# Ledger of designs, part 5: peptides against a protein of PDB entry 4HTP

Target 1, 231 residues: chain A of PDB entry 4HTP
Amino acid sequence: SQTVASHVPFADLCSTLERIQKSKGRAEKIRHFREFLDSWRKFHDALHKNHKDVTDSFYPAMRLILPQLERERMAYGIKETMLAKLYIELLNLPRDGKDALKLLNYRTPTGTHGDAGDFAMIAYFVLKPRCLQKGSLTIQQVNDLLDSIASNNSAKRKDLIKKSLLQLITQSSALEQKWLIRMIIKDLKLGVSQQTIFSVFHNDAAELHNVTTDLEKVCRQLHDPSVGLSD

## One batch from the design tools (peptide; made by RFdiffusion4, then SolubleMPNN)

Design b1_p8_4_s4 (from b1_p8_4, 3 letters changed)
Fold by OpenDDE base, seed 1:
Structure b1_p8_4_s4 (fold): chain B 231 residues (1-231), chain A 8 residues (1-8)
Amino acid sequence: as target 1 above (231 residues)
Amino acid sequence: MSHLEKLI
């Protein structure tokens, strides 16, 4: 079955997340998230206009926005050091060069940007002059690749993990990779709480999640903002 | 207009 996620560019989500992160006020952060969500719901209604009983929901996006609540995927087994080494290899960075050392020593402030400890930001600046300006992945494709990584990590297939990571990296802009890294590490640094995200999604979302701990159920059951838990 | 709105 066709899903909204199969049509939405991953770049659109990343641009939204970037806007949220850059926004200073809570209200502005909420506005950017709401705009993305509303667009998603409108697209859903258009895509499924002739289908009443669909299982499609905001879940594919929500699980990337709240990756710490992921329960369907097993652990990726990916750390910053692994990504650093992968980027050094992929980008053919001199191991003793400035950029390689920035990636490997990401916890130490080396520059004016104060990005110490944020591997994704360090990676962004290294990648920006070296990678695609526009990615080609949909949200569905990103999730499929992340599923593959988790599955292959469970199976101890390091070669296949690397393959899927390379597919993600080679088809993503620097900005998209910044956010992808944060999704994998499970720290988006949006400056909005989980509660705020749920409250914008649906008034009953936090309650349902507290009971079920199932993000997909939350997204599916509360897909319509006008239909509550008691309805 | 969001990119998504252009796809509708």
Scores: peptide ipSAE 0.032, ipTM 0.717, DockQ to the pose 0.867
Fold by OpenDDE base, seed 3:
Structure b1_p8_4_s4 (fold): chain B 231 residues (1-231), chain A 8 residues (1-8)
Amino acid sequence: as target 1 above (231 residues)
Amino acid sequence: MSHLEKLI
């Protein structure tokens, strides 16, 4: 079935997340998230205008924004060290070179950026001069590749995990990869709480999630901001 | 052409 996620570029989500992260005030962070959500709902209404009872919802985006609440996918089995080694191989970085050492020793402060301990930021600066400027993946394609990674991790198929990671990396900008890494590691560093994200999505979202722990159910049942849980 | 573009 046709979904909103199949039409929304992953770059649009990443740009929104970048704006949220850079915003200093809570109100500005909320505004950026609300604008993305409102655009998504508007597109949903247009896409499904003649179809009632669709299962499509904000879930494909929400599970990337709140990756710590993921319950459908099994563990990726991916850590920063694995990604560092993959990037060194893929980018053909000299093993004793500055950029390879930055990726491997990402916890140690190097240079002026103060990004120690944030692997995604270290990776961003290494990738920026080396990768494409604009990615080609949709939110659905990103989720499909992440599903593949989780499934293949469960099956212990390291070769297929690498294949899916290569597809993600080669079709993504440095900025998109920064956010993708944070989604995989499950720490977006947005500076806005889970409760705030739920409150902006729907006034009953936090309550429904607390009871069900089902993010997809929350997104489906509370798709319309004007329809409450008790309605 | 970026290094990654060559790998596609």
Scores: peptide ipSAE 0.007, ipTM 0.476, DockQ to the pose 0.031
Fold by OpenDDE base, seed 4:
Parts: structure tokens; C-alpha cells; sequence
Structure b1_p8_4_s4 (fold): chain B 231 residues (1-231), chain A 8 residues (1-8)
């Protein structure tokens, strides 16, 4: 089925997340999220103008913004050490070289950026001079690949996991990969709380999530900011 | 204008 997520570049989400992360104040962070959300809703209304009762919602984006609340997709089975090894292989990094060691020893980096414990930031700097400047994936395609990874992890198909990861990596910029890594590891470091994200999305979102623990249901039922839980 | 607004 046609979804908003199938039309939205993953780069647009990553750029929004980057703006949120770089913003100093809560109000500015909220503004960037609100602008993305409003654009999404506007596009939804245009895309589905002639179709009532669609199940399409903000869920494809929300599950990437709040990856710790993901309950539909099974575990990826991916940790920083696996990604480090994959990047070393893919980028043909010398195993004893500075960049390989940065990725493997991400908890105690020797670099000037103070990115201790943030594997995604360390990876970003390694990737930036080596990767495409612009990615080609939509939010839908990213979610499809992540679904594939989770499914293949459950099936213990390491070869297919690697295949999907390679597709994600080769079609993504360094910036997109930074955010993708954070989504996989489930730590975005946005500087805004889950509660703030929900409050901007809909006034009743936090309440509905607390009861249902179903992020898709929250996004679908509260798609319209003017329609409450009691309506 | 967001990229999304250009698609609409």
C-alpha cells in the first residue's frame, strides 16, 4: 500500500534529528520536530485525499525516533562490536590502524571530539570521508531492511543479516549511518525526552502509550491532533 | 520549504 514513509527520504528524518541534536534549547528542539511532523501530516492528507480509513500513520518515523519503544520488530542481534567488525571489513581498514582501533575501542576514544561511548559518532567520522554524500533510501525502505535484519536474526541467518546491513550502508551517507546506528542501538541522544516527543505529537499520546505500549496504535489513533482519545 | 512540501 502507498504510505507517506515510501515517499519520505530517510535523509530528511536524519537531517531533522541532526537539527534537534544540535539545538541548545528545548523550544528549538521541539520546533524542529514539529516542523517535520506537520510536513508529514500535510503530505498524508494530500496522499490519502480520496481514501478514508487508511492505516497509514506517523508510525514508520516514530518507531525510528523512539526505537526503544519498538515492540513489533524482534531484536536485531546487532551490537557495536559487530558493526565495528563489519565496517573494518567493508571499508578495508587496516586492523591495527587508527580507524579500526577507534571503532573497536569506541568506549575510550583517543580523539579530540569527546565521543566516548558513542559508537555512532565515532563511526560517523570514520565514514564521512569514505561514504556517499547523499543517501537514496526512503523511511519505508529503511524499515523494510530493519525488518529483514530482525527476521533473519531470529532465523539465525547471519549471511542475510550482513546482506541487509550492506544495503543500508552502501545506500546511506555518513550522517544517515550515524542515525541508523543509533536507531539500531536504540539510543538517539536527541536531548529531548520521550514525553516531549509524545506531547508534541498529540496531547493524549503519552497516556495512550502508557496503557497500550503500542506505538503504532498511538500513531494511528492520534494521527489527527484535533481528535482526542475520548472522541 | 521542507522536501516533503515540495512533493505535495
Amino acid sequence: as target 1 above (231 residues)
Amino acid sequence: MSHLEKLI
Scores: peptide ipSAE 0.030, ipTM 0.710, DockQ to the pose 0.891
Fold by OpenDDE base, seed 2:
Structure b1_p8_4_s4 (fold): chain B 231 residues (1-231), chain A 8 residues (1-8)
Amino acid sequence: as target 1 above (231 residues)
Amino acid sequence: MSHLEKLI
C-alpha cells in the first residue's frame, strides 16, 4: 500500500526542522511545524481519497521528530565516537588533520563556532564541502534504514549496520545528515517541548500518549484534528 | 510552495 512517507523527501522534513531550530519565538516554531503537518494531511487526503480505513498516518515523521518516544525500534547502538570514526574512514580524512580531530574531540571547544558538545553541528561543517547538495531519500527509506540498523544491532551484525549507515550517508546532504545524527542520538534541540508538538498535532494527543505510550496509535487515532477521543 | 504542495 502507498504511504505519504514514501512520497515525502527526507530533505523536506530536515528543512522544516532547520527552520524551527532557527526561529526565535515559540509562535514561529509552531507555525513551521503546523505548515509541514497541514501539507502532510492534505497529501494524505489526496493519496487515499478512494481508500477507506487506511492505517497510514503521520507516524513515520512523528517518530523522527520525537525520537525519544520511539518504542518500536530497539536501540541503534550508535554513539558520537562511532560516527566520528565512520566519517573519518568514509571521507578519507587524515587522522591527524583538523577535521578528524574536530570529530573525535567534539566536546572540546575548537575555533570560532560555539558548537562544542554538539556533534551534529561539527559533522555538518565537515560534511558541507564534501557531500551532495540534495539527498535522494524519502522519509520511508530513512525509516527502513533505521529499522535495519536497530535489527542488526540486536543481532550483533556490525557489518550490516555499517552498510545501512553508508547508504544513509552517501544519499544525504550535509544538512540531512546533521538532523539524521540528532535523530539517532535522540536530541533534536528544536527549542519546543514535546507537549507543544503534541498540542499542535491534536488537542488530545498528549493525553492519549500518556495513557498508551504508543506514538503510532496516537498518530493513527488522532489523524483528523476535528475528531476527538470521545467521538 | 512546499515540495509537498507540488505533489498534490
Scores: peptide ipSAE 0.031, ipTM 0.719, DockQ to the pose 0.867

Design b1_p8_5_s1 (from b1_p8_5, 3 letters changed)
Fold by OpenDDE base, seed 2:
Structure b1_p8_5_s1 (fold): chain B 231 residues (1-231), chain A 8 residues (1-8)
Amino acid sequence: as target 1 above (231 residues)
Amino acid sequence: SSLDELLK
């Protein structure tokens, strides 16, 4: 079955998130999110024009934007130190080199960018001169790989976790990896609240989520912004 | 955006 997420590049979501993060005002942050959401809904309507009863929704994107609310997939078992070691290996960074030490000691200020404590930003600058300019993954593919990581973590299959991570890394730009890391660690630092994201998505979204704690249900039931819970 | 191109 066709889904919107299978057509939308992960790069488009990351670019939107980057715009939101860089925006200073709440109104501008909201505008960027709304533009992405509206485009998604328009594509949904076109894709499913002849199919009224579909389960496809904004959920594949929403669960990446609000990763703290993820309940379908289990824990990844991935921390910054694990990612640091993986990048050092994958990029063949000298262990005593500046870039390797930046990744391993990400909490210590280096005096370069003031990104101490933000592993994703440190990783971005290390990756920028070494990675593809454009990634090739769709939102669906990213979610599939994240599902694989969570499943294999539960099964204690470290080799398969590494395999999925390598696929994510090798098929992503530095910017995409910055946001992917933040999704895995579950801290996007957008500067906009969960409540604001829900309010932009649908007027009843926050209420439905408070009752159900089911992000997919929220996205499916409130897919149409003009149809409320009481309808 | 590439998404906008998909909408055409």
Scores: peptide ipSAE 0.028, ipTM 0.702, DockQ to the pose 0.774
Fold by OpenDDE base, seed 5:
Structure b1_p8_5_s1 (fold): chain B 231 residues (1-231), chain A 8 residues (1-8)
Amino acid sequence: as target 1 above (231 residues)
Amino acid sequence: SSLDELLK
């Protein structure tokens, strides 16, 4: 069955997240999220115009926006150091070179940008001159690859984990990879709370999540902002 | 938005 996530480029989500992060005020952050959500819902309505009782929802995007609430897939087993080593290998960076050292020592401030401790930002600047300008992955494909990583981590298949990571990396822009890293590490640094995200999504979302702790149920049951829990 | 383009 067709899903919205199978049509939405991952780049679109990343661009939205980038706008949210760059926005200084809460209101502007909310606006960017709302615009993405509204577009998603409109596309959903168009895609499923002739189909009733679809299970498709905002869940594929929501689980990437709130990765700390992910409960369906298990741990990735990926840390910044692993990613650093992978990038050094993939990009053929000299191990004693400036860029390799930046990735490995991401916690130490080396520049004026204040990116110390944010591996994703450091990676972004290393990747920007080296990566594709535009990625090709959809949100669905990203989730599929992340599912693969989690599954293979549980199975201790390191080679297959690497394969999926390479697919993610080679098909993503530097900006997309910045956000992908933050999703994997589960720290988006959006500057907006979980409560705010839920409130924008649906008035009853926070309450339903507090009870069920099931992000998919929240997204499915509260897909329509006009239909409440008591309805 | 890019999503709006997908609706066309």
Scores: peptide ipSAE 0.027, ipTM 0.705, DockQ to the pose 0.774
Fold by OpenDDE base, seed 3:
Structure b1_p8_5_s1 (fold): chain B 231 residues (1-231), chain A 8 residues (1-8)
Amino acid sequence: as target 1 above (231 residues)
Amino acid sequence: SSLDELLK
């Protein structure tokens, strides 16, 4: 069965996240998220117009927006140091060069952008002049690759983990990779709370999540903002 | 947005 996530470019989610991050006020941040969510729901209704009781929901996007609440896939086993080494290898960066050292020593201030401790931002600036300008992955494809990484981590198949990571990297822009890294590390730095995200999604979302801790169930049961838990 | 184009 077709899903909304199979049609939505990962770039669209990343652009939304970038707008949220750059917005100064809470109201503006909420607006950007709401616009993306509303578009998703409209597309869902159009895609599933003739099919009732589908299991498709906002979950594929929500699990990337709130990665710390992920419970379906196991740990990736990926840290910043691993990504740094991978980028150095993939981009053929000189090991003693400035960019390689920035990636490896991401916690140390470089004095350029004040991004010390934010590996994703450091990676972005290294990648921007070196990678493609537009990615080709859908949200579903990103989740499939992340599932593969988690599964292969559990199976201790480092070669297959690397393969999936390379697919993610080679098919993503610098901006998309910035957000992908933050999703893997589970820190998006959006400037809005989990509670705010849930509140915008559905009035009962926070309550249902507090009870079930099941993000997919929250997204599925509360897909319609006009239908509450008590209805 | 690309999503709006898909709705079309």
Scores: peptide ipSAE 0.029, ipTM 0.713, DockQ to the pose 0.826
Fold by OpenDDE base, seed 4:
Structure b1_p8_5_s1 (fold): chain B 231 residues (1-231), chain A 8 residues (1-8)
Amino acid sequence: as target 1 above (231 residues)
Amino acid sequence: SSLDELLK
C-alpha cells in the first residue's frame, strides 16, 4: 500500500530541517515544523480518503527528525570516520589534500565556518561543489536504505552497507547528505528540543512516548491532533 | 513545497 512517505521527497524534509536550523527564535522553528506536519497530515487525508484503517502515519518522517529515539532499526555501525573514508574514496580526494584532511580531522577544522565537531557541516562544504544539485529520493526510499544499512550491519555485510550508502549519496544533494549524516549520527542540531517537537505534533505525544518509548505508536495513535489518549 | 503541490 502507498504511504505518504512514498510520495514526499526527502528534499522537502531536509529543506524544512534547514529552515528550522537557521531560524533564530523558537516560535519560528515551531512554525516551520508545524507547516511540514500540517502538509503531511493533509496529504495523508487525501491519500487515504477511501481507507479508514491505515497504519500509515508521520512515523517515517518523525524517526528521521528524532533519530535518537529510533528503536526499530538496529545500529548502523557507522561513525564519522567511516563516512570520511567513504567520501575520500568516492570523491577520489587526495588523502593528503585539504578536503580529505577536513573530513578526517573534523573535530579540529582550520576553516572559518566554526564547524568544529560537526562532521555533517564539514562534509556539506566538501560535497557542495561536487554533488548533484537535486536529490531524487523519497522519505520512504531513505528509510528503506537506512533499514538496509542496519540489517546489513547486523549481518556483518560491509559490502552491502557500502552499496546502500553509495545509493544514498549518489541520489542526494549536498544539503540532503548533510542531514542524512546527522540522521545517521543521530544529532540534528535543530536548536529545538524533543519536547517541543512532540508538543507540536500532539499534546499527548510526550506522555505517550514516555510510557511506550515507541515512536511509531506515538505517531499512529496520535495522528489526529484532535483525538487524545483518553478518547 | 513539492508536498503542497501534490495536494492540488
Scores: peptide ipSAE 0.026, ipTM 0.697, DockQ to the pose 0.925

Design b1_p8_5_s4 (from b1_p8_5, 4 letters changed)
Fold by OpenDDE base, seed 1:
Structure b1_p8_5_s4 (fold): chain B 231 residues (1-231), chain A 8 residues (1-8)
Amino acid sequence: as target 1 above (231 residues)
Amino acid sequence: SSLDKMLE
C-alpha cells in the first residue's frame, strides 16, 4: 500500500523542525507545524483519492516529532559518544584535531557558539563543510532504518547497527543529521510542548493518547481534524 | 515547500 511517508523527503520534515526551533513565539512555532501537517493531509487526500479505507496516517512523521512517545520500536542503544566515534571514523577526522575533540567533549564549551551540551549542534557544524548539501531519504526510509537499528540493538548485532547508521549519515545533509541525532537521542528542543503538538494535530489527540499511550492509534483514529472521538 | 510542489 502507498504511504505519504514514502513520498515525503526527510529534508522537508527537518526544514520544518528547523523553522519551529528558530521561531521565537509559540504562535509562529505552531504555524510552521500546522503548515507541514496541512500539506501532509492534502497529499494524503490526493494519494488516496480512490481508496477510502486506508491505514496510512501522520504516524510516520509524528513518531519522529515526538520520539519520547515511541512504543513500537525498542531502544536504539545509541549514545552521543558512540556517534562521536562513528563520525570521527567516517569523516577521517584527526583524533587530536579540533573537530574530533569537539565531538568527544561536546559537554564542555568550545568556541564562540553556546552549543555546549548539545551534541547535535556540534555535529552540525562539523558536518556542514563535509557532507551532502541535500539528503535523499524519505520519511519512510528513515523510519525503516531506525527500525533496523532498534531491532539489531535488541539482537546485539553491532555491525548491522553501524551499517544502518552509515546509510542514514551518508544519505543526509548536515541539517538532516542534526535533527536525526535529536530524534535518536529523543530531545528535539523545539521549544513547544507535547500538548501543543497534539492540540494542533487534533483537539482530542491528547485525551486519546493519555488513555491508549498509542501514538499510531492517535494518528489513525484522529486523522480527520473534523471527526472527534465522540463522533 | 517541497511537499507542496509534489501536489502539482
Scores: peptide ipSAE 0.031, ipTM 0.724, DockQ to the pose 0.794
Fold by OpenDDE base, seed 5:
Structure b1_p8_5_s4 (fold): chain B 231 residues (1-231), chain A 8 residues (1-8)
Amino acid sequence: as target 1 above (231 residues)
Amino acid sequence: SSLDKMLE
């Protein structure tokens, strides 16, 4: 069955997240999220116009926006140091070179940008001159690859983890990879709370999540902002 | 939005 996530470019989510992060005020952050959500819902309605009782929802995007609430897939087993080493290898960076050292020593401030401790930002600047300008992955494909990584981590298949990571990296822009890294590390640094995200999504979302701790259920049951839990 | 363009 077709899903909204199978049509939405991962780049669109990343662009939205970038706008949210760059916005200084809460209201502007909310606006960017709302615009993405509204577009998603509109697309959902069009895609499923002739189909009733679909299970499709905002869940594929929500689980990337709130990765700390992910419960369906197990741990990735990926840390910044692993990613650093992977990028050094993939980009053929000299191990003693400036860029390799930046990735490995991401916690130490090396520049004026204040990006110390944010591996994703450091990676972005290394990747920007080296990566594709536009990625090709959909949100569904990103989730499929992340599922693969988690599954293979549980199975201790490191080679297959690397394969999936390489697919993610080679099909993503530098900006997309910045956000992908943050999703994997589970720290998006959006500057907006989980409560705010839920409140914008649906008035009852925070309550339902507090009871169920099931993000998919929240997204499915509260897909329509006009239909409450008591309805 | 890019999504809006996909609806056209």
Scores: peptide ipSAE 0.029, ipTM 0.714, DockQ to the pose 0.789
Fold by OpenDDE base, seed 4:
Structure b1_p8_5_s4 (fold): chain B 231 residues (1-231), chain A 8 residues (1-8)
Amino acid sequence: as target 1 above (231 residues)
Amino acid sequence: SSLDKMLE
């Protein structure tokens, strides 16, 4: 069955996240998230107009927005150092070159951007002049690839992990890769709390999550903002 | 957003 996530470009999520990150005030950050969420819900209603009992929800997006709350997908087994090495290989960067060293020494960059410790931002600037300007992946496809990575990590199939990572990378813009990295590392640096994200999603979301620790359940049960837990 | 365009 078709899901909202199968229709939503990953670029749209990344653009929203970028807007949230760049916004200075809490209210503006909330506005950007709310706009994306409202659009998602509207699309859901349209897509599932003739199907009342669907399991489709905001979960595919929410699990990328709050990756630290992921419980369905096993560990990726990916760290910044692995990604650095992968990018050096993929981009054929000279190992002693400036960009390779930036990626490897991401904790103490000498650059002017003040991105020390933020591997994703460092990667972004390396990737920006080298990557496609527009990605082609949907949110569903991104999640499928991330599922593959986690599954193959569990199976100790490093070759297949690399394959899935390469597919993510080659079909993503530099901006999308910045956010993908942050999703994998599980630190989006949005400047808005988990509580705020939940509160915007649904008034009862934080409570339900605290009890269940099940992000999909939260998204499914509280899909309609007008229907509460007690209803 | 592209999503909004799909609703049109």
Scores: peptide ipSAE 0.029, ipTM 0.713, DockQ to the pose 0.949
Fold by OpenDDE base, seed 2:
Structure b1_p8_5_s4 (fold): chain B 231 residues (1-231), chain A 8 residues (1-8)
Amino acid sequence: as target 1 above (231 residues)
Amino acid sequence: SSLDKMLE
């Protein structure tokens, strides 16, 4: 069965997240999220025009936007130090070089960008001159790879975890990797609250999530913004 | 956006 997520480039989500992060006001942040959501819903309606009973929803995107609420996949077992080592290896960075040291000592201020403690931003600047300008992954493919990582972490298959991470990295731009890292670490730094995201998605979303703690159920049951919980 | 282009 076809899903919206199988057609939407991961780059489009990352560009939206970047716009949200760079926006100063709450209203502007909300506007960027709403525009992405509206486009998603329109695509859903077109894709499923002849199929009224589908389980497809905004869930594949929502679980990446609110990664702290993920309950379907288990822990990735990935920390910043592991990613740093992986990037040093993959990019063939000299171990005593400036870029390798920036990744390993990401918590220490380097005086360049003021990004101390934000591993994703440090990684972005290291990756920018070395990565593809445009990624090739869809939102569905990103979720599939993240599912693989979580499953293999539970199974203690480190080699397979590395394989999936390499696929994510080699098929993503520097900007996409910045956001992917933040999704894995579960800290997007968007400047908007969970409640704001839910309120824009649907008026009843926060309430339904508080009761069910099931993000997929929230996205399915409240797919139509005009249909409430009591309907 | 690329998504908007796909809707056309």
Scores: peptide ipSAE 0.029, ipTM 0.710, DockQ to the pose 0.925

Design b1_p8_6_s1 (from b1_p8_6, 3 letters changed)
Fold by OpenDDE base, seed 1:
Structure b1_p8_6_s1 (fold): chain B 231 residues (1-231), chain A 8 residues (1-8)
Amino acid sequence: as target 1 above (231 residues)
Amino acid sequence: SPWLEKLL
């Protein structure tokens, strides 16, 4: 079945996340998230105009925005060091070169950027002059690839993990990769709480999540902001 | 939303 996530570019989610991160105030951060969500809901209504009983929801996006709450897919088995090594290989970076060392020693402050400990930001600056300016992945495709990574990690198929990672990387801009890394590592650094994200999504979302711990259920049951838990 | 306009 056709889903909203199959139509939404991953780049658009990343741009939204970037705006949220760069925003200083809570209200501005909320506005950017709300705009994305409202667009998603509007598109959902248009896409499913003649279908009342669809299971499609905001879940594909929500699980990327709140990756710490992921319960469906298992662990990726991917850490910053693995990504660093992968980038060094993929980009053919000299192992003793500045960029390779930045990736490997991401915890140590290097240069004027206060990016110490933020591997995704370090990777971004390394990737920016080397990668595509525009990615081609949809949110659905990103989730499919992440599912593949988790599945292959569980099955100890390292080569297939690498294959899926390469597909993600080669089809993503530097900005998209920054956010993808943060999704994999499960630290988006948005500057807004989980509670805030839920509150913007639906007034009852936090409560339902606290009871069920099921992010998909939250997104599906509370898809309509006008329909509450008590309804 | 410019985003929505691209999708619709």
Scores: peptide ipSAE 0.103, ipTM 0.814, DockQ to the pose 0.757
Fold by OpenDDE base, seed 3:
Structure b1_p8_6_s1 (fold): chain B 231 residues (1-231), chain A 8 residues (1-8)
Amino acid sequence: as target 1 above (231 residues)
Amino acid sequence: SPWLEKLL
């Protein structure tokens, strides 16, 4: 069955997240998220116009926006050091070169941007002059690859983990990779709370999540903002 | 979001 996530470019989610992060005020951050969500719901209604009993929901996007609440897939087993080594290999960076050392020692300030401790930002600046300008992945494809990584981590198949990571990297822009890294590490740094995200999604979302701890259930049951838990 | 209207 077709899903909204199979049609939405991952680049568009990343652009929204970038706008949220760059916004100074809470109201502007909320506006950017709301615009993306409203567009998603509109597309859902059009895509499923003749099928009212679908399980499709905002869940594929929500689990990337709130990665700390992921419960369906197991741990990726990926840390910054692993990604640093992978990028050094993939980009054929000299091991003793400036960019390789930036990735490996990302906690130490080495440049003018003051991004020490934020591996994703360090990676972004290394990748920006070296990567494609526009990615080709959908949100569904990103989730499929992340599922593969988690599954193969559980199976201790390092070769297959690397394969999926390479697919993510080679089909993503530098900006998309910045956000992908943050999703994997589970820290988006959006400047808005989980409560704010839930409140924008649905008035009853925080309550339902507190009881069920099931993000998919929250997204599915509260898909329509006009239909509450008691309705 | 204009991008989603293009998908319709």
Scores: peptide ipSAE 0.092, ipTM 0.813, DockQ to the pose 0.798
Fold by OpenDDE base, seed 5:
Parts: sequence; C-alpha cells; structure tokens
Structure b1_p8_6_s1 (fold): chain B 231 residues (1-231), chain A 8 residues (1-8)
Amino acid sequence: as target 1 above (231 residues)
Amino acid sequence: SPWLEKLL
C-alpha cells in the first residue's frame, strides 16, 4: 500500500533536521519539527482519505530522527572508518591527500572548523563540491536501503552492504549524506531531547514508549494528536 | 513550511 514515506523526499527531512540543528533556541527547534510533523499528518490525511484503518504512520521518519531507538532492524555494522574508506574509494581521493586524511583522522581537530569528532560534518565538506546538488531518494527508499544494509550485515555479505551504501551515496546530496551518516552512526546532534521530540509528537508518546519500547507502536497508536492512550 | 506541503 501507499505510504506517506514513499512520497516524502529524504531531502525534505534533511532540510528540516538542518534547520533544527542550526536553531539556537528550544522553541525554534520545536517549531521546525512541528512544521514537518504537521505537514506529514496533513499529507497522511489526504493520501488516506478514502482508506480507514491504515497502518501507515510517522514511524518511517521517526526512526530516522530517533535512530537510537531503532529496534526493528539489526545493527548496520558500519563505523566512521568504513565510511571514510568507502568515500576515498568512491570519490577517487588520493590516499595521502588532504580530504582523505580529513576523513580518516576525523577525530583530530582541524584548524578550520570545530568539527573534530563529527565525521558527518567533515564528510559534508568533502562531498559538497563533488556530489549532486539534489538527491532523489524518498524516506521509504532510504529505509529500504538501510534495511538491506542491516540484513546483509547479519548475513556477512559485505559486497551487498557496499552496493546499498553506494546507492544511498550516489543518489544523495552532500547535505543528505551528512544526515544519513548521522542516522547510521545514531548521533544526530539536534540539540533537542528525545523527550521533547515525543512531547511534540503526542502528549502520551513518552509514556507509551517507556512501556512498550516500540517506536512503531508509538507512532501508529498515537498518530492522531487528539486521541490519547486512555480514549 | 516544509516542501512536503507542496505535495498536497
């Protein structure tokens, strides 16, 4: 069946995350998230206008926004070093070149940016002049590829992991890749707490998650902000 | 607003 996630560009989520990260105050961060969520809900209502009891929810986006709470897919088995090597290969970067060394030594402070330890930011600057300006992936497609990576990691199929990663990379802008990396590494650095994200999503979300630890269930059961757990 | 609204 059709899902909202199959229509939403991954770029739109990434732009929202970027706005959240750049926002200084909690209120502004919340506003950006709320605007995205409200748009999602409106689109959901339009898409499913003639369909009752759909299982579609905000879950495809929520699991990317709160990747630490992922319980459905297994571990990716991907670390920064692996990504660094992949980018060096894919971009044909000289191994002794500045950009390759930046990626490999991402934990070492570079005098130019306070990006020490943030591999995604380092990658962004390397990718920006080299990548597509606009990505083509939907949130659904990103999740499908991430599912593939996790599955192939469990199966120890490194070749297929690489294939899926290459698809993600080649179809994404530098900004999208920055956020994708953070999703894979499970550190978004949004500057807003999990509790705040849940509170904006639904008043009962934190409670339901504390009981179930099931993010999909939270998103599905509390899809309507006007319908509570006790209703 | 998010670009998503343009999909409506």
Scores: peptide ipSAE 0.112, ipTM 0.818, DockQ to the pose 0.692
Fold by OpenDDE base, seed 2:
Structure b1_p8_6_s1 (fold): chain B 231 residues (1-231), chain A 8 residues (1-8)
Amino acid sequence: as target 1 above (231 residues)
Amino acid sequence: SPWLEKLL
């Protein structure tokens, strides 16, 4: 089916998130998010120009930006230690080597970057010289793979979880993997609150979410920023 | 996003 998410590269979302994180002020952070959102809405209008009553919305992106509000997927069952072991295996890192030890002991200060406790940043620097410069996955494909991981975790199919993770890793840049890790762990460290994200999306978004706790419903019902809840 | 703008 035709969705905006099937056209948008995951790399584009990650680049936006990176710009938001690097921005020093709230206003700049908001600007970067707004620019991405506005482009998404414009593309939606063009894509669905001849189609009425589509269910497509910003939800595929929003659930990656606010992963702590995910209610559709079950738990991934993935922690930093699992990812560390997977990367050591996949990248064929010596177990007693510097990079393997950094991944396993990510909470301990190991020197130069000051990234102690941030596994995603530690992983980024290990991956940067070893990964593709640009990934090939769309936002829809990333969500499909994450759905697979959650489903297989529920079914206790560890081998299938590994396969989906391998696909994510092999088709992603180091920067994309940094953000993917943060999405899985459910901590993006953007420096903006949930309330700010909702307020930029739609004036009524926070209220509707407080009542429904349904992020998809929020994105669908409030897709048009000019149409309120009571309209 | 500059990339999304190219799709229009």
Scores: peptide ipSAE 0.112, ipTM 0.825, DockQ to the pose 0.874

